# Peptides against a protein of PDB entry 2QAS: the designs that were tried, part 36

Target 1, 120 residues: chain A of PDB entry 2QAS
Amino acid sequence: PPEDLMQYEAMAQDALRGVVKAALKKAAAPGGLPEPHHLYITFKTKAAGVSGPQDLLSKYPDEMTIVLQHQYWDLAPGETFFSVTLKFGGQPKRLSVPYAALTRFYDPSVQFALQFSAPE

## One batch from the design tools (peptide; made by RFdiffusion4, then SolubleMPNN)

Design b2_p14_8_s3
Fold by OpenDDE base, seed 5:
Formats: structure tokens, C-alpha cells, sequence
Structure b2_p14_8_s3 (fold): chain B 120 residues (1-120), chain A 14 residues (1-14)
């Protein structure tokens, strides 16, 4: 097939990353997400800009999935990355994840899902 | 069709 010199798929993926950002902003707003919405976010742990506890990231050398439902604190969705405090093994940990590192976004409540290609 | 459920979350409660 003809070569897509416009790279439309990349444009679309980039635009869709905006959906995740918007969703996280809703989650960060007062009152949080409207029930029963909750978010599963998967990202490449070794992607540039990903930051978190070494021991935690070491357990997930490729991808890690986090869930934002009832147990999340200080969610800060920036323009290029978001940070959030979650409990792992009962201990609160802070994660910073660039939207570019995302590989999957999923809201089971409405079966809404997005998949992204992240740098290897 | 919708994607299958994601793998267990790292911060999923016990």
C-alpha cells in the first residue's frame, strides 16, 4: 500500500494520549471520578521520564499497570506527565509517568480502552 | 470488540 508520509497514525495516537490526560484531570478534580469509573493505566517502566521507587520498578522490567479507583492520592496530571501516590504492599509510593510512556488505558466500567506504542 | 481486561495492577489491594 502507499506510504503514509503524513504519519496519520502517529498523529492519532498522539491525539488519543490527550484523552488519557483529560481523564486523569477528571480523576484529579474534586470528587474524583464518577462512580463506577476507574482507570487501569499501563506504561513502560523503562521509558524516558518514568520515575518511581527502584525496588518497585525493578519488579516490572517491561510494563507496569496501576489502577486508579479508590486508593490514589495527590494525582497531578501535568501536560507531559502525571504523578500519583499509590500503595504498593501497603506502602505509599510516588510515581511519575510521562504520557508518552503509556501503552494502555482502560476503564472497565464502560469497557473503554486505548492502546499506544511506546518507545522500547 | 473491547480489549480483554488488563493484567493485575501493581497497586491492587490484596
Amino acid sequence: as target 1 above (120 residues)
Amino acid sequence: PPLPPPPPAANAPP
Scores: peptide ipSAE 0.385, ipTM 0.831, DockQ to the pose 0.709
Fold by OpenDDE base, seed 4:
Structure b2_p14_8_s3 (fold): chain B 120 residues (1-120), chain A 14 residues (1-14)
Amino acid sequence: as target 1 above (120 residues)
Amino acid sequence: PPLPPPPPAANAPP
């Protein structure tokens, strides 16, 4: 088959990452996510741009999954990354995750799932 | 087929 110099598949994947960004923006709006929607987000912890407490990230050398339902604060969905405060072991911690680091997005309420390839 | 259930969330309550 002909060589795709346009890299359409990559563009499509990027567009799908936009779905995550949009979903997070909805989650950040007043009132939060509409019930019963909640988001499971998995990302590569060693990907460029990922930031968080060292002790936490050390526990997850490859991937880590977080859930956004009722226990999340100061969700800030930027254009290239999002940051959010979550409780780990009862303690609030701040995470910053580039959308490019995502490997999976899932909303169990409607069984909507997206899978991505992310840098190691 | 649908994806398997997501792994446990790091911030999931005990």
Scores: peptide ipSAE 0.385, ipTM 0.829, DockQ to the pose 0.658
Fold by OpenDDE base, seed 2:
Structure b2_p14_8_s3 (fold): chain B 120 residues (1-120), chain A 14 residues (1-14)
Amino acid sequence: as target 1 above (120 residues)
Amino acid sequence: PPLPPPPPAANAPP
């Protein structure tokens, strides 16, 4: 097959990651997401830039899925990563996740799904 | 084709 010097697939992936960023910015706005929208986000826990409690990340050596619906606090969607406080086992913990670490984005309310290639 | 449902969320309520 012909060589794609434009690297369209990579550009498409970046554009789709922008959808996640935009969705998180909506979630971070006052009042949160409009019902019944909520977000399932899956990411590689060992990807560069992922930060969180060691005990928590140790439980998820490959991928981890979080849900933003009823219990999320101080969601801060930056340009390259987002941070959020969630409860794990009843304990609040802060996570920082680069958009590049994402492998899946899903909103069950409208069955909207995105899948991403993430570094190993 | 549609993706399977997401895995259980780590922060799912008890």
Scores: peptide ipSAE 0.387, ipTM 0.832, DockQ to the pose 0.675
Fold by OpenDDE base, seed 3:
Structure b2_p14_8_s3 (fold): chain B 120 residues (1-120), chain A 14 residues (1-14)
Amino acid sequence: as target 1 above (120 residues)
Amino acid sequence: PPLPPPPPAANAPP
């Protein structure tokens, strides 16, 4: 097939990452997500910019999935990454995840799903 | 086709 010098697939991926960012901004707004919406987010734990407790990240050497529904705190969706506090094994932990590290996004309430390629 | 359900969340309740 002909060579895509425009790299349209990469452009499309970046645009779709914007959907996740927008969704997280809604989740961070007063009142949180409108019921019954909730977000499953999967990301590469070894991607550049991913930050969190070493013991937690070590349990997930490739990918980790988190859910934002009723138990998330201090969600801060920035322009290049988001941070959030979640409970793992009952313990609150802070995670910082670049949007570029995402591999999956899913909202079961409306069966909306996105899949991304992320840095290895 | 639709994507399969996501894997279990690390912060999902037991």
Scores: peptide ipSAE 0.382, ipTM 0.829, DockQ to the pose 0.642

Design b2_p14_8_s4 (from b2_p14_8 with P8A A9P)
Fold by OpenDDE base, seed 1:
Structure b2_p14_8_s4 (fold): chain B 120 residues (1-120), chain A 14 residues (1-14)
Amino acid sequence: as target 1 above (120 residues)
Amino acid sequence: PPLPPPPAPANAPP
């Protein structure tokens, strides 16, 4: 097949990553996510820009999934990454995840799912 | 076809 010098698939992926960003911005707004919406976000833990507790990231050497529904704090969706405080094993911990590190986004309430290619 | 359910989340579910 011909070489795609326009890299359309990458552009499409970026556009779809924008959906996640927009969804997180809604989640960060006062009142949080509108019920019953909640978000499962999967990302590569070793991707550039991913930041969090070493013990947590070591437990998930490839991918990790987080859920944002009722128990998330200080969600800060930036333009290139988002950060959020979640409880892991009962302890609050801060995660910072670039949108480029995402591999899956899922909202079970409406069965909306997206998959992405992310760096190792 | 729909994607399989997401992996178990690392954080405590709500």
Scores: peptide ipSAE 0.360, ipTM 0.818, DockQ to the pose 0.605
Fold by OpenDDE base, seed 4:
Structure b2_p14_8_s4 (fold): chain B 120 residues (1-120), chain A 14 residues (1-14)
Amino acid sequence: as target 1 above (120 residues)
Amino acid sequence: PPLPPPPAPANAPP
């Protein structure tokens, strides 16, 4: 088959990452996510740009999954990454995750799922 | 086929 010099597949994947960004922007809006929607986000903890408490990230050397439903604060969905405060062991901690680090996005309420290839 | 259930979240579930 012909060589795809346009890298359409990569562009498509990037567009799908945009879905996550858009979903997070909805989640950050006043009132939060419309029930019963909630988001499970999985990402590579060692990917460039990922930031968070060392003790937490150390527990997840490869991937980590977070859930956004009712227990999230100061969600800030930027253009290249999002940051959010979540409770881990009852303690609020801040995470910053580039969309490029994502490996999975899932909303159980409507069984909407996306998978991505992310840098190791 | 549908994706398997997501891994357990690191943060406390709601």
Scores: peptide ipSAE 0.358, ipTM 0.818, DockQ to the pose 0.620
Fold by OpenDDE base, seed 3:
Structure b2_p14_8_s4 (fold): chain B 120 residues (1-120), chain A 14 residues (1-14)
Amino acid sequence: as target 1 above (120 residues)
Amino acid sequence: PPLPPPPAPANAPP
């Protein structure tokens, strides 16, 4: 097939990452997500910019999935990454995840799903 | 085709 010098697939991926950012901004707004919406977010734990407790990240050497529904705190969706506090094994932990590290996004309430290629 | 269900979340309640 002909060579895509425009790299349209990469452009499309970046545009779709914007959907996740927008969704997280809605989740961070007063009142949180409108019921019954909730977000499953999967990301590469070793991607550049991912930050969190070493013991937690070590448990998930490739990918990790988090859910934002009723138990998330201090969600801060920035322009290049988001941070959030979640409970793992009952303990609150802070995670910082660049949007570029995302591999999956899913909202079961409306069966909306996105899949991304992330840096290794 | 639709994506399969996401893997179990790390912060899911016990």
Scores: peptide ipSAE 0.364, ipTM 0.822, DockQ to the pose 0.675
Fold by OpenDDE base, seed 5:
Structure b2_p14_8_s4 (fold): chain B 120 residues (1-120), chain A 14 residues (1-14)
Amino acid sequence: as target 1 above (120 residues)
Amino acid sequence: PPLPPPPAPANAPP
């Protein structure tokens, strides 16, 4: 097939990353997400900009999935990355994840899913 | 068709 010199798929993926950002901003707003919405976010742990506890990231050398439903604190969705405090093994940990590191976004409540290609 | 369920979240409660 003809070569896509416009790289439309990349443009679309980039635009769709905005959906995740917007969703996280909703989650960070007062009152949080409207029930029963909750978010499963998967990202490449070794992607540039990903920051978190070494012991935690070591357990997930490739990808890690986090869930934002009832147990999340100080969600801060920036323009290029978001940070959030979650409990792992009962201990609160802070994660910072660039949107570019995302590989999957999923809201089971409405079966809404997005997949992204992240740097290897 | 919808994607299969995501893998278990790292912060899933015990």
Scores: peptide ipSAE 0.366, ipTM 0.823, DockQ to the pose 0.694

## One batch from the design tools (peptide; made by RFdiffusion4, then SolubleMPNN)

Design b2_p15_1_s1 (from b2_p15_1, 8 letters changed)
Fold by OpenDDE base, seed 5:
Structure b2_p15_1_s1 (fold): chain B 120 residues (1-120), chain A 15 residues (1-15)
Amino acid sequence: as target 1 above (120 residues)
Amino acid sequence: SLANSIVENLDFPPP
């Protein structure tokens, strides 16, 4: 088949990652996500740029999923990564996740799902 | 499936 020198597939994936970024920015705005929207986000824990508590990341050597609905704090969606405070085992933990590390995004309220290829 | 994903972080509505 013809060689795609434009790398359209990569561009398309980047555009879709933009949806996640935009959704998180909405979630970070005053008032949070509009009911009943909530987000399931899965990411590769060993991807470059991922940071968080060692015990948590060690527990999930491949990938892990977080949910943002009722209990999330200081959500900061940057241009290349987002950070958020969540409670794990009752303790608040700070996670920083590059959008490039994402493998899945899902909003059950409207059954909206996205899947991505993520580097390790 | 995505709908059945298990999450580690605690998330529940306020009392």
Scores: peptide ipSAE 0.375, ipTM 0.827, DockQ to the pose 0.081
Fold by OpenDDE base, seed 1:
Structure b2_p15_1_s1 (fold): chain B 120 residues (1-120), chain A 15 residues (1-15)
Amino acid sequence: as target 1 above (120 residues)
Amino acid sequence: SLANSIVENLDFPPP
């Protein structure tokens, strides 16, 4: 097959990452996610830009999944990354995750799933 | 499921 110099597959993947960003922006809006929507987000913990408690991230050297439904605070979906406060072991902790670090996105309410290729 | 991975945080309805 002919060589794709436009890199359409990569562009498509980036566009799909945009879906996650848009979904998080909806989740961050007043009222949060419309029920029964909720999100399972998986990301590479060692990806550049990922930040959070050292002990927490070191506990999951490869991937980590977080759930956004009932207990999440100060969700801030930026242009390149999002940050959110969640409870881990009963303690509130702040996570900052670049969209580029995402590997999976899932909304069980409508069985909507996306998979991404992340660095590392 | 695509979400079948390590889930760290517990998210349940508030009491």
Scores: peptide ipSAE 0.037, ipTM 0.655, DockQ to the pose 0.093
Fold by OpenDDE base, seed 4:
Structure b2_p15_1_s1 (fold): chain B 120 residues (1-120), chain A 15 residues (1-15)
Amino acid sequence: as target 1 above (120 residues)
Amino acid sequence: SLANSIVENLDFPPP
Protein backbone atom coordinates (compact mmCIF):
# COMPACT_ATOMS: atom_id res chain seq x y z
CA PRO B 1 0.00 0.00 0.00
CA PRO B 2 1.14 3.55 -0.64
CA GLU B 3 2.79 5.46 2.17
CA ASP B 4 0.58 8.01 3.89
CA LEU B 5 2.80 11.03 4.36
CA MET B 6 -0.16 13.10 5.49
CA GLN B 7 -0.72 10.90 8.56
CA TYR B 8 -4.47 11.04 8.15
CA GLU B 9 -5.15 8.45 10.81
CA ALA B 10 -3.27 10.48 13.39
CA MET B 11 -5.15 13.60 12.37
CA ALA B 12 -8.43 11.74 12.72
CA GLN B 13 -7.41 10.54 16.16
CA ASP B 14 -6.58 14.08 17.18
CA ALA B 15 -9.95 15.25 15.96
CA LEU B 16 -11.62 12.59 18.04
CA ARG B 17 -9.62 13.68 21.06
CA GLY B 18 -11.40 16.96 20.53
CA VAL B 19 -14.65 15.17 21.26
CA VAL B 20 -13.32 14.23 24.67
CA LYS B 21 -12.25 17.80 25.32
CA ALA B 22 -15.66 19.10 24.32
CA ALA B 23 -17.41 16.52 26.48
CA LEU B 24 -15.31 17.49 29.47
CA LYS B 25 -16.12 21.13 28.91
CA LYS B 26 -19.78 20.21 29.08
CA ALA B 27 -19.08 18.27 32.25
CA ALA B 28 -17.34 21.28 33.77
CA ALA B 29 -20.18 23.68 33.00
CA PRO B 30 -22.66 24.69 35.69
CA GLY B 31 -24.96 21.84 36.48
CA GLY B 32 -22.56 19.25 35.13
CA LEU B 33 -23.44 16.66 32.55
CA PRO B 34 -27.06 16.24 31.57
CA GLU B 35 -28.40 13.08 33.11
CA PRO B 36 -27.85 10.24 32.48
CA HIS B 37 -24.58 11.05 30.73
CA HIS B 38 -21.34 10.21 32.50
CA LEU B 39 -17.80 9.57 31.39
CA TYR B 40 -15.31 6.75 31.70
CA ILE B 41 -11.82 7.92 30.85
CA THR B 42 -8.79 5.66 30.57
CA PHE B 43 -5.26 6.99 30.20
CA LYS B 44 -1.64 5.94 30.36
CA THR B 45 -0.27 7.03 33.71
CA LYS B 46 3.32 7.27 32.50
CA ALA B 47 2.54 9.38 29.45
CA ALA B 48 4.26 12.72 29.15
CA GLY B 49 2.42 15.44 30.99
CA VAL B 50 0.43 13.18 33.29
CA SER B 51 0.74 14.42 36.84
CA GLY B 52 -0.69 13.63 40.22
CA PRO B 53 0.25 12.28 43.62
CA GLN B 54 3.24 9.98 43.51
CA ASP B 55 1.52 7.26 45.48
CA LEU B 56 -1.41 7.23 43.09
CA LEU B 57 0.64 7.09 39.92
CA SER B 58 2.89 4.42 41.40
CA LYS B 59 -0.14 2.30 42.18
CA TYR B 60 -1.19 2.37 38.53
CA PRO B 61 2.00 1.91 36.52
CA ASP B 62 0.31 1.31 33.16
CA GLU B 63 -3.11 2.87 32.85
CA MET B 64 -6.11 3.70 34.96
CA THR B 65 -9.77 4.43 34.42
CA ILE B 66 -11.66 7.21 36.13
CA VAL B 67 -15.35 7.96 36.11
CA LEU B 68 -16.91 11.38 36.08
CA GLN B 69 -20.49 11.28 37.25
CA HIS B 70 -21.31 12.09 40.85
CA GLN B 71 -18.05 12.75 42.66
CA TYR B 72 -15.68 15.03 40.81
CA TRP B 73 -14.51 18.53 41.67
CA ASP B 74 -12.85 21.48 40.00
CA LEU B 75 -12.85 19.92 36.57
CA ALA B 76 -10.73 22.17 34.40
CA PRO B 77 -10.66 21.12 30.76
CA GLY B 78 -7.85 23.02 29.13
CA GLU B 79 -6.81 23.03 25.53
CA THR B 80 -4.14 20.35 25.83
CA PHE B 81 -4.97 18.68 29.13
CA PHE B 82 -7.66 18.50 31.75
CA SER B 83 -7.32 18.48 35.50
CA VAL B 84 -9.78 17.19 38.03
CA THR B 85 -10.05 16.35 41.70
CA LEU B 86 -11.24 12.84 42.49
CA LYS B 87 -11.30 10.68 45.56
CA PHE B 88 -8.99 7.69 45.75
CA GLY B 89 -9.15 5.60 48.86
CA GLY B 90 -11.33 8.27 50.34
CA GLN B 91 -8.85 11.08 49.81
CA PRO B 92 -9.23 13.88 47.28
CA LYS B 93 -6.39 13.99 44.79
CA ARG B 94 -5.68 16.23 41.82
CA LEU B 95 -4.95 14.67 38.45
CA SER B 96 -3.74 16.39 35.31
CA VAL B 97 -4.07 14.38 32.13
CA PRO B 98 -3.12 15.45 28.63
CA TYR B 99 -5.65 14.43 26.03
CA ALA B 100 -2.77 12.76 24.22
CA ALA B 101 -2.48 10.31 27.12
CA LEU B 102 -5.99 8.97 26.67
CA THR B 103 -6.57 5.43 25.50
CA ARG B 104 -10.32 5.12 25.95
CA PHE B 105 -13.40 7.27 26.38
CA TYR B 106 -16.86 5.92 27.06
CA ASP B 107 -20.30 7.26 27.87
CA PRO B 108 -22.37 4.24 28.87
CA SER B 109 -25.62 6.17 28.79
CA VAL B 110 -25.57 6.21 25.00
CA GLN B 111 -22.89 3.58 24.49
CA PHE B 112 -20.56 6.07 22.84
CA ALA B 113 -16.99 4.80 22.79
CA LEU B 114 -13.66 6.04 21.50
CA GLN B 115 -10.28 4.36 21.52
CA PHE B 116 -6.94 6.04 21.05
CA SER B 117 -3.32 5.15 20.60
CA ALA B 118 -1.26 6.70 23.36
CA PRO B 119 2.44 6.78 24.21
CA GLU B 120 3.72 3.54 25.68
CA SER A 1 -14.56 -4.70 27.85
CA LEU A 2 -14.67 -0.94 28.14
CA ALA A 3 -18.26 -1.05 29.34
CA ASN A 4 -17.27 -3.02 32.41
CA SER A 5 -13.90 -1.42 33.10
CA ILE A 6 -12.86 -1.14 36.71
CA VAL A 7 -13.23 2.39 37.98
CA GLU A 8 -10.38 3.56 40.16
CA ASN A 9 -11.91 6.60 41.83
CA LEU A 10 -14.73 6.58 44.32
CA ASP A 11 -18.01 7.66 42.79
CA PHE A 12 -21.45 7.30 44.28
CA PRO A 13 -24.76 9.09 43.96
CA PRO A 14 -25.69 11.73 46.48
CA PRO A 15 -28.18 10.84 49.21
Scores: peptide ipSAE 0.406, ipTM 0.828, DockQ to the pose 0.082
Fold by OpenDDE base, seed 3:
Structure b2_p15_1_s1 (fold): chain B 120 residues (1-120), chain A 15 residues (1-15)
Amino acid sequence: as target 1 above (120 residues)
Amino acid sequence: SLANSIVENLDFPPP
């Protein structure tokens, strides 16, 4: 097949990552997500730009899944990454995740799922 | 199913 010099597939994937960013912006708004919507997010813990407590990230060397429903704080969805405070083992911890590090996004309330290829 | 995967953070509704 002819070579795609426009890289349309990559552009489409970037657009889909934009869906995650938009969803997180809704989650960060006052009042949070409209019930019963909630978000399962999986990401590569060793991907470039991922930051958080060393103990946490070292515990999960490949990927981990977080849920945003009832207990999340200070969600800050930036243009290239989002940060959020979550409780792990009862302790609040700040996590920063580039959208490029995501591998899965899922809202079970409406069965909406996205999958991505992460750089690592 | 992602919904049934292990979730690492604590999340439960307030009492």
Scores: peptide ipSAE 0.405, ipTM 0.832, DockQ to the pose 0.083

Design b2_p15_1_s2 (from b2_p15_1, 6 letters changed)
Fold by OpenDDE base, seed 1:
Structure b2_p15_1_s2 (fold): chain B 120 residues (1-120), chain A 15 residues (1-15)
Amino acid sequence: as target 1 above (120 residues)
Amino acid sequence: GPADSIVENLDYPAP
């Protein structure tokens, strides 16, 4: 097939990452997500820009999944990354995750799923 | 499916 110099597939993937950003912005707004919507987010823990509890990131060197439904605080969806406070082992910790590090996004309430290729 | 992935953070309904 002819060479795609426009890189449409990459554009499409970036647009789909934008869905995650938009969903998180809704979750961060007053009142949060409308019930029963909630988010499962999977990301590469060693991707550039990922930061969080050292022990946690060491325990899961490949990827991990977080859920945003009942217990999350100070969700801050920026333009290139989001940060959120979650409990790990019962202790609140801050995570910062670039959208580029995402590998999966899922809302079980409507069975909406996205998959992404992220840098190794 | 995606819901079968391990969830690392503690998330339960608030008391």
Scores: peptide ipSAE 0.213, ipTM 0.734, DockQ to the pose 0.094
Fold by OpenDDE base, seed 3:
Structure b2_p15_1_s2 (fold): chain B 120 residues (1-120), chain A 15 residues (1-15)
Amino acid sequence: as target 1 above (120 residues)
Amino acid sequence: GPADSIVENLDYPAP
């Protein structure tokens, strides 16, 4: 088959990652997410640019899921990554995740799900 | 599925 020189799949992935970014921007707005919306975000913990609690990332060598619903602080959805403060083991920790590291995005309130290919 | 994923961060409901 002919080679896709346009890299449409990559463009589609970027567009879908843009949905996550946009959703996080809504979550970062003053009023937060409109009820009952909340976000489950799964990402590869060893992906380039991922930063967070060392013990946590070591505990989950492949991927992990975080939830943004009731308790998240200083959510900063940047252009290439987002950062957020969450409580792990009761302690607030800063997590930084490139959108490229995402493998799943889910909003149970409306059963909206996205799946991504992320580097190993 | 996504809803079945184990969530690591604590997220208590608002009082």
Scores: peptide ipSAE 0.191, ipTM 0.721, DockQ to the pose 0.095
Fold by OpenDDE base, seed 5:
Structure b2_p15_1_s2 (fold): chain B 120 residues (1-120), chain A 15 residues (1-15)
Amino acid sequence: as target 1 above (120 residues)
Amino acid sequence: GPADSIVENLDYPAP
């Protein structure tokens, strides 16, 4: 088959990652997400740029899922990554995740789902 | 499905 020198599939996936970024920006706005919307975000814990509690990341060496609905603080959706404070084991911890590390995004309220290929 | 994944962070309505 013809060789795609434009890498259209990668461009398309990057565009869809923009949906996640936009959703997180809505979540970070005053008042948070409009109920009943909430976000399940799955990411590769060993991807470049991922940072957080070492014990937590070691516990899930491949990927893990977080939820943003009732208890999240200081959500900061940047251009290439987002940071958020969540409670792990009852303790607030800071997590930083590049959008490139994402493998799944899901909003159960409207059953909207996205899947991505992430680097190892 | 996507919702079947284990969620690590605590999340519940504030009292």
Scores: peptide ipSAE 0.273, ipTM 0.767, DockQ to the pose 0.092
Fold by OpenDDE base, seed 4:
Parts: sequence; structure tokens; C-alpha cells
Structure b2_p15_1_s2 (fold): chain B 120 residues (1-120), chain A 15 residues (1-15)
Amino acid sequence: as target 1 above (120 residues)
Amino acid sequence: GPADSIVENLDYPAP
């Protein structure tokens, strides 16, 4: 097959990561997500730029999933990463995840799903 | 499916 020097597949993946960013910005806006929308986000825990509880990240050396619906605080969706406070084992912890680290995005309310390639 | 993944954070309706 012909060589793709434009890297269209990578560009398409980046565009789809933009959907996640936009969704998180909606979630962070006043009033939060319109009910019943909520978000399941899966990411590679060892990807560059991922920051969070060391014990938690060590427990899941490949990937983990978080849910944003009822119990999340200070959601800050930046241009290259988002950060959010969640409770792990009942304790609030700050998590920072680059969009490039994402492997899955899912909104069960409308069964909208995205999958991404991320660094192994 | 995607929702079958293990979710680590606690999430429940506010009391």
C-alpha cells in the first residue's frame, strides 16, 4: 500500500481526543454535565505526564478507569491534560492525565464510546 | 464493554 506521509490516522486520533477534552470542559462548566450524562475514562498509568497517588498507580501498572458522575471535584480540563480530585479508598486524591494517555472514553447514558492508541 | 472495566474511584449520589 502507498505510504501515508500525512499520518492521517494519527490526526484522526488526535481529533477524537479533542472530543474527550470538549466533553470534560462541559463537565467542568457551571451546572456540570446535563443529566444523565457521565463519563468513564481509561488511561495508561505509566504514560508520560500521568500523576496521581503512587500506591494506586503502582497497583495498576497498565491502565485504570475512573468515573466522573457524582463524586469529583475541581475538574480542570486543560489543553494537553486534565486534572481532577477523586476519592480512592475514601480519601481525596488529585489525578492528572494527559489526553495522550487515554485508551477509552465512554458515556453509558447514550452508549457513546471511543478507543485510542496510547504508549505501552 | 467499556463500562465493564474496574472503576477505582468512589462515586455515589451525594447524601
Scores: peptide ipSAE 0.260, ipTM 0.760, DockQ to the pose 0.093

Design b2_p15_1_s3 (from b2_p15_1, 6 letters changed)
Fold by OpenDDE base, seed 1:
Structure b2_p15_1_s3 (fold): chain B 120 residues (1-120), chain A 15 residues (1-15)
Amino acid sequence: as target 1 above (120 residues)
Amino acid sequence: GPADSIVENVDFPAP
């Protein structure tokens, strides 16, 4: 086929990252996610803009998956990244993850899945 | 112990 000079696939990938942002904004709203929806989010831990506990990021040098269902606090979905407080070893820690760092998104309740290529 | 909010090796179908 002819070369796609518009790069529609890249446009689509960027748009699909917006789905994650929108889902997180719903999760951060007063009522939270409607039951039984919950989110598995996988991201590259060494991607630019990722920040979190040093010991945690060292333990997962490639990527890690977090679950937003029962144990999360202060979810703040910004325009370019989201931050959230999660418990690791019983201790609350703050994670900040750019949407560009995401590699997978999944809602098991409806088996909705997205995959992304993230820069390292 | 294991982190409460981390799930390793989650398998789900690719879109």
Scores: peptide ipSAE 0.101, ipTM 0.715, DockQ to the pose 0.603
Fold by OpenDDE base, seed 4:
Structure b2_p15_1_s3 (fold): chain B 120 residues (1-120), chain A 15 residues (1-15)
Amino acid sequence: as target 1 above (120 residues)
Amino acid sequence: GPADSIVENVDFPAP
């Protein structure tokens, strides 16, 4: 087949990553997400730019899924990454995740799902 | 048990 020099698949994935960014910005706005919307976000823990508790990231060397519903604080969705405070084992910790590290996004309330390819 | 904000072994439909 012809070589895709435009890299349309990558463009499409970037566009869909924009959906996650937009959703997180809605979540970070006053009042948070409209009920009953909530977010499951899966990401590669070893991806470049991922930052968080060393023990936690070591425990999950491949992927981790976080839930943003009731137990999250100071969600800061930037242009290239988001950061959020979550409880791990009951302890609040800061996590920073580039959108490029995401592999799955899901809102169970409406069964909206996205899947991404992320580098190892 | 699992951490408050971590959900392990979650599966959902792929797009």
Scores: peptide ipSAE 0.145, ipTM 0.732, DockQ to the pose 0.548
Fold by OpenDDE base, seed 2:
Structure b2_p15_1_s3 (fold): chain B 120 residues (1-120), chain A 15 residues (1-15)
Amino acid sequence: as target 1 above (120 residues)
Amino acid sequence: GPADSIVENVDFPAP
């Protein structure tokens, strides 16, 4: 196929990452997400900028999926990454995930899904 | 206590 020097697909992916950011900002607003909306987020654990407990990330060397529904705290969706406190093994842990690290986004309540390619 | 926030082996529909 012809060479796309504009890189339209990458542009589109970046725009769609904006949807995730916007959704997380809604989730972080007072009252959280409007029920029954909740978010399943998959990301590459070795992607640049991902941070969290090393033992946890080592347990999931490729990617992991987190759920933002009832058990999340201090969700802070920034412009390039979000951070959130979640429970792992019953213990609260802080994760920081760049939007660029995402590979899947899903809201089961309305069956809205996005997929992304993430650099490592 | 509450379940972990990790969801494994979830099959999402294609967008």
Scores: peptide ipSAE 0.112, ipTM 0.722, DockQ to the pose 0.636
Fold by OpenDDE base, seed 3:
Structure b2_p15_1_s3 (fold): chain B 120 residues (1-120), chain A 15 residues (1-15)
Amino acid sequence: as target 1 above (120 residues)
Amino acid sequence: GPADSIVENVDFPAP
């Protein structure tokens, strides 16, 4: 097939990552997500720009999934990454995750799913 | 104690 110099597939992936960013901005707004919407987010823990407690990231060297439903605080969706406070082992910890590190996004309430290829 | 925010073994539908 002809060479795609426009890189349309990459453009499409970026657009889909924009959906996640938009959803997180809704979640961060006053009042949070409209019930019963909630978000499952899977990401590569070793991807560039991922930051958090070293013990936690070491425990999950490949991927981990977080849920934004009832137990999340100070969600801050930036333009290239989001940060959020979650509880691990009963302790609040701050995670920072670039949108480029995401591999899955899911809202079970309406069965909306996205899947992404993340850098290794 | 309070539940962790890590969810393991989540089954996602294929897009």
Scores: peptide ipSAE 0.081, ipTM 0.708, DockQ to the pose 0.665

Design b2_p15_1_s4 (from b2_p15_1, 6 letters changed)
Fold by OpenDDE base, seed 4:
Structure b2_p15_1_s4 (fold): chain B 120 residues (1-120), chain A 15 residues (1-15)
Amino acid sequence: as target 1 above (120 residues)
Amino acid sequence: SLADSIVENLDFPAP
């Protein structure tokens, strides 16, 4: 097959990451996501820019999936990363995840799924 | 699990 010097697949992936960002911005808006929409987000825990509780990240050395439905606070979807407060062991902790670290996005309510290539 | 917001071993169809 011909060589793609435009890297269209990478561009498409970046565009689809924009869908995640937009969805999170809707989730962060007043009133949150319209029911029954909720989000499962999977990301590489060792990717550059990922930050969170050390014990949590150590427990999930490859990737982890968080669910944003009822138990999340202060969701802040920035332009390059989002941060959110989740409870780990009953304690609220801040998690920061660059969109580039994402590997999966899923909304079970409408079975909308995205997969991404992320740094190992 | 360590966090209630973590879903382990989640599987769903690829796009």
Scores: peptide ipSAE 0.062, ipTM 0.678, DockQ to the pose 0.544
Fold by OpenDDE base, seed 5:
Structure b2_p15_1_s4 (fold): chain B 120 residues (1-120), chain A 15 residues (1-15)
Amino acid sequence: as target 1 above (120 residues)
Amino acid sequence: SLADSIVENLDFPAP
């Protein structure tokens, strides 16, 4: 098979990660996501750049899924990562997740799904 | 679950 020196598959994956970033930016805008849209985001907890409560990340050593619908605050979608405040055991905690750490994205309202390969 | 916003069992359709 011919060698792909352009790495098109990686480019395509990066472009699709842009969809997640764009969706999060919509969610972070005033008023949040238009109902009934909400987001399920799965990521590798040990990926480089992932930051959050140690007890939480230890409990989920491989990957975890968060939902952004009603109980999230201060969503800040940056260019390479997003951060968000979520309730863990009733306590607000800050979670920071690079887009490169994502393994799946899902909006059940329209059954839109994406899957990604993520490094450890 | 440890967090109210964590989903421990969710089945996504494949893209």
Scores: peptide ipSAE 0.085, ipTM 0.695, DockQ to the pose 0.558
Fold by OpenDDE base, seed 1:
Structure b2_p15_1_s4 (fold): chain B 120 residues (1-120), chain A 15 residues (1-15)
Amino acid sequence: as target 1 above (120 residues)
Amino acid sequence: SLADSIVENLDFPAP
């Protein structure tokens, strides 16, 4: 097969990661996500740039899924990563996740799903 | 729901 020196598949995957970033920016805007939209986000907890509660990340050494619906605060979607305050074991904790660490994205309200390959 | 933001064993359709 011909060699793709443009790496179109990688560009397409990066664009799809951009959908997550854009969705999070909508969620972070005043008023938040329009109901009933909400987001399930799965990421590799050991990926470079992931930061959060040490005990939590140790408990979930491979992947973790978070939900952004009713209990999240100070969502800050940056250009390369997003950070958000969530409750874990009843305690608010700050979590920072690079978009490159994502493996799954889902909005159940419209059954919109994305899957990604992330570094181990 | 006011449950913790961690969702374990969640699955959903592939895109």
Scores: peptide ipSAE 0.104, ipTM 0.707, DockQ to the pose 0.567
Fold by OpenDDE base, seed 3:
Structure b2_p15_1_s4 (fold): chain B 120 residues (1-120), chain A 15 residues (1-15)
Amino acid sequence: as target 1 above (120 residues)
Amino acid sequence: SLADSIVENLDFPAP
């Protein structure tokens, strides 16, 4: 088959990552997500741009999943990454995750799932 | 788990 110089598949994947960004923007709006919607987000902890507590990221060297439902604060969905405050060991810490680092997105309330390929 | 917000053994269907 002919070589795809346009990289259409990559464009499509980027568009799908936009769904996650849009969902997080809804979660960050006043009132938060409409119940019972909540989000499971999985990402590669060693991906470029990932930032968070050193002890936590060291404990999960490949990937980890966070839950955005009841216990999260100051969700800030930017254009290339989002940041959120979560409690680790009872202490609030800031986590920053580029959308490019995501591998899974899931809303159990409506069983909506997305999967992404992220660089190792 | 270090954080209450971490789900260590999550499994859900592929899209």
Scores: peptide ipSAE 0.068, ipTM 0.685, DockQ to the pose 0.537

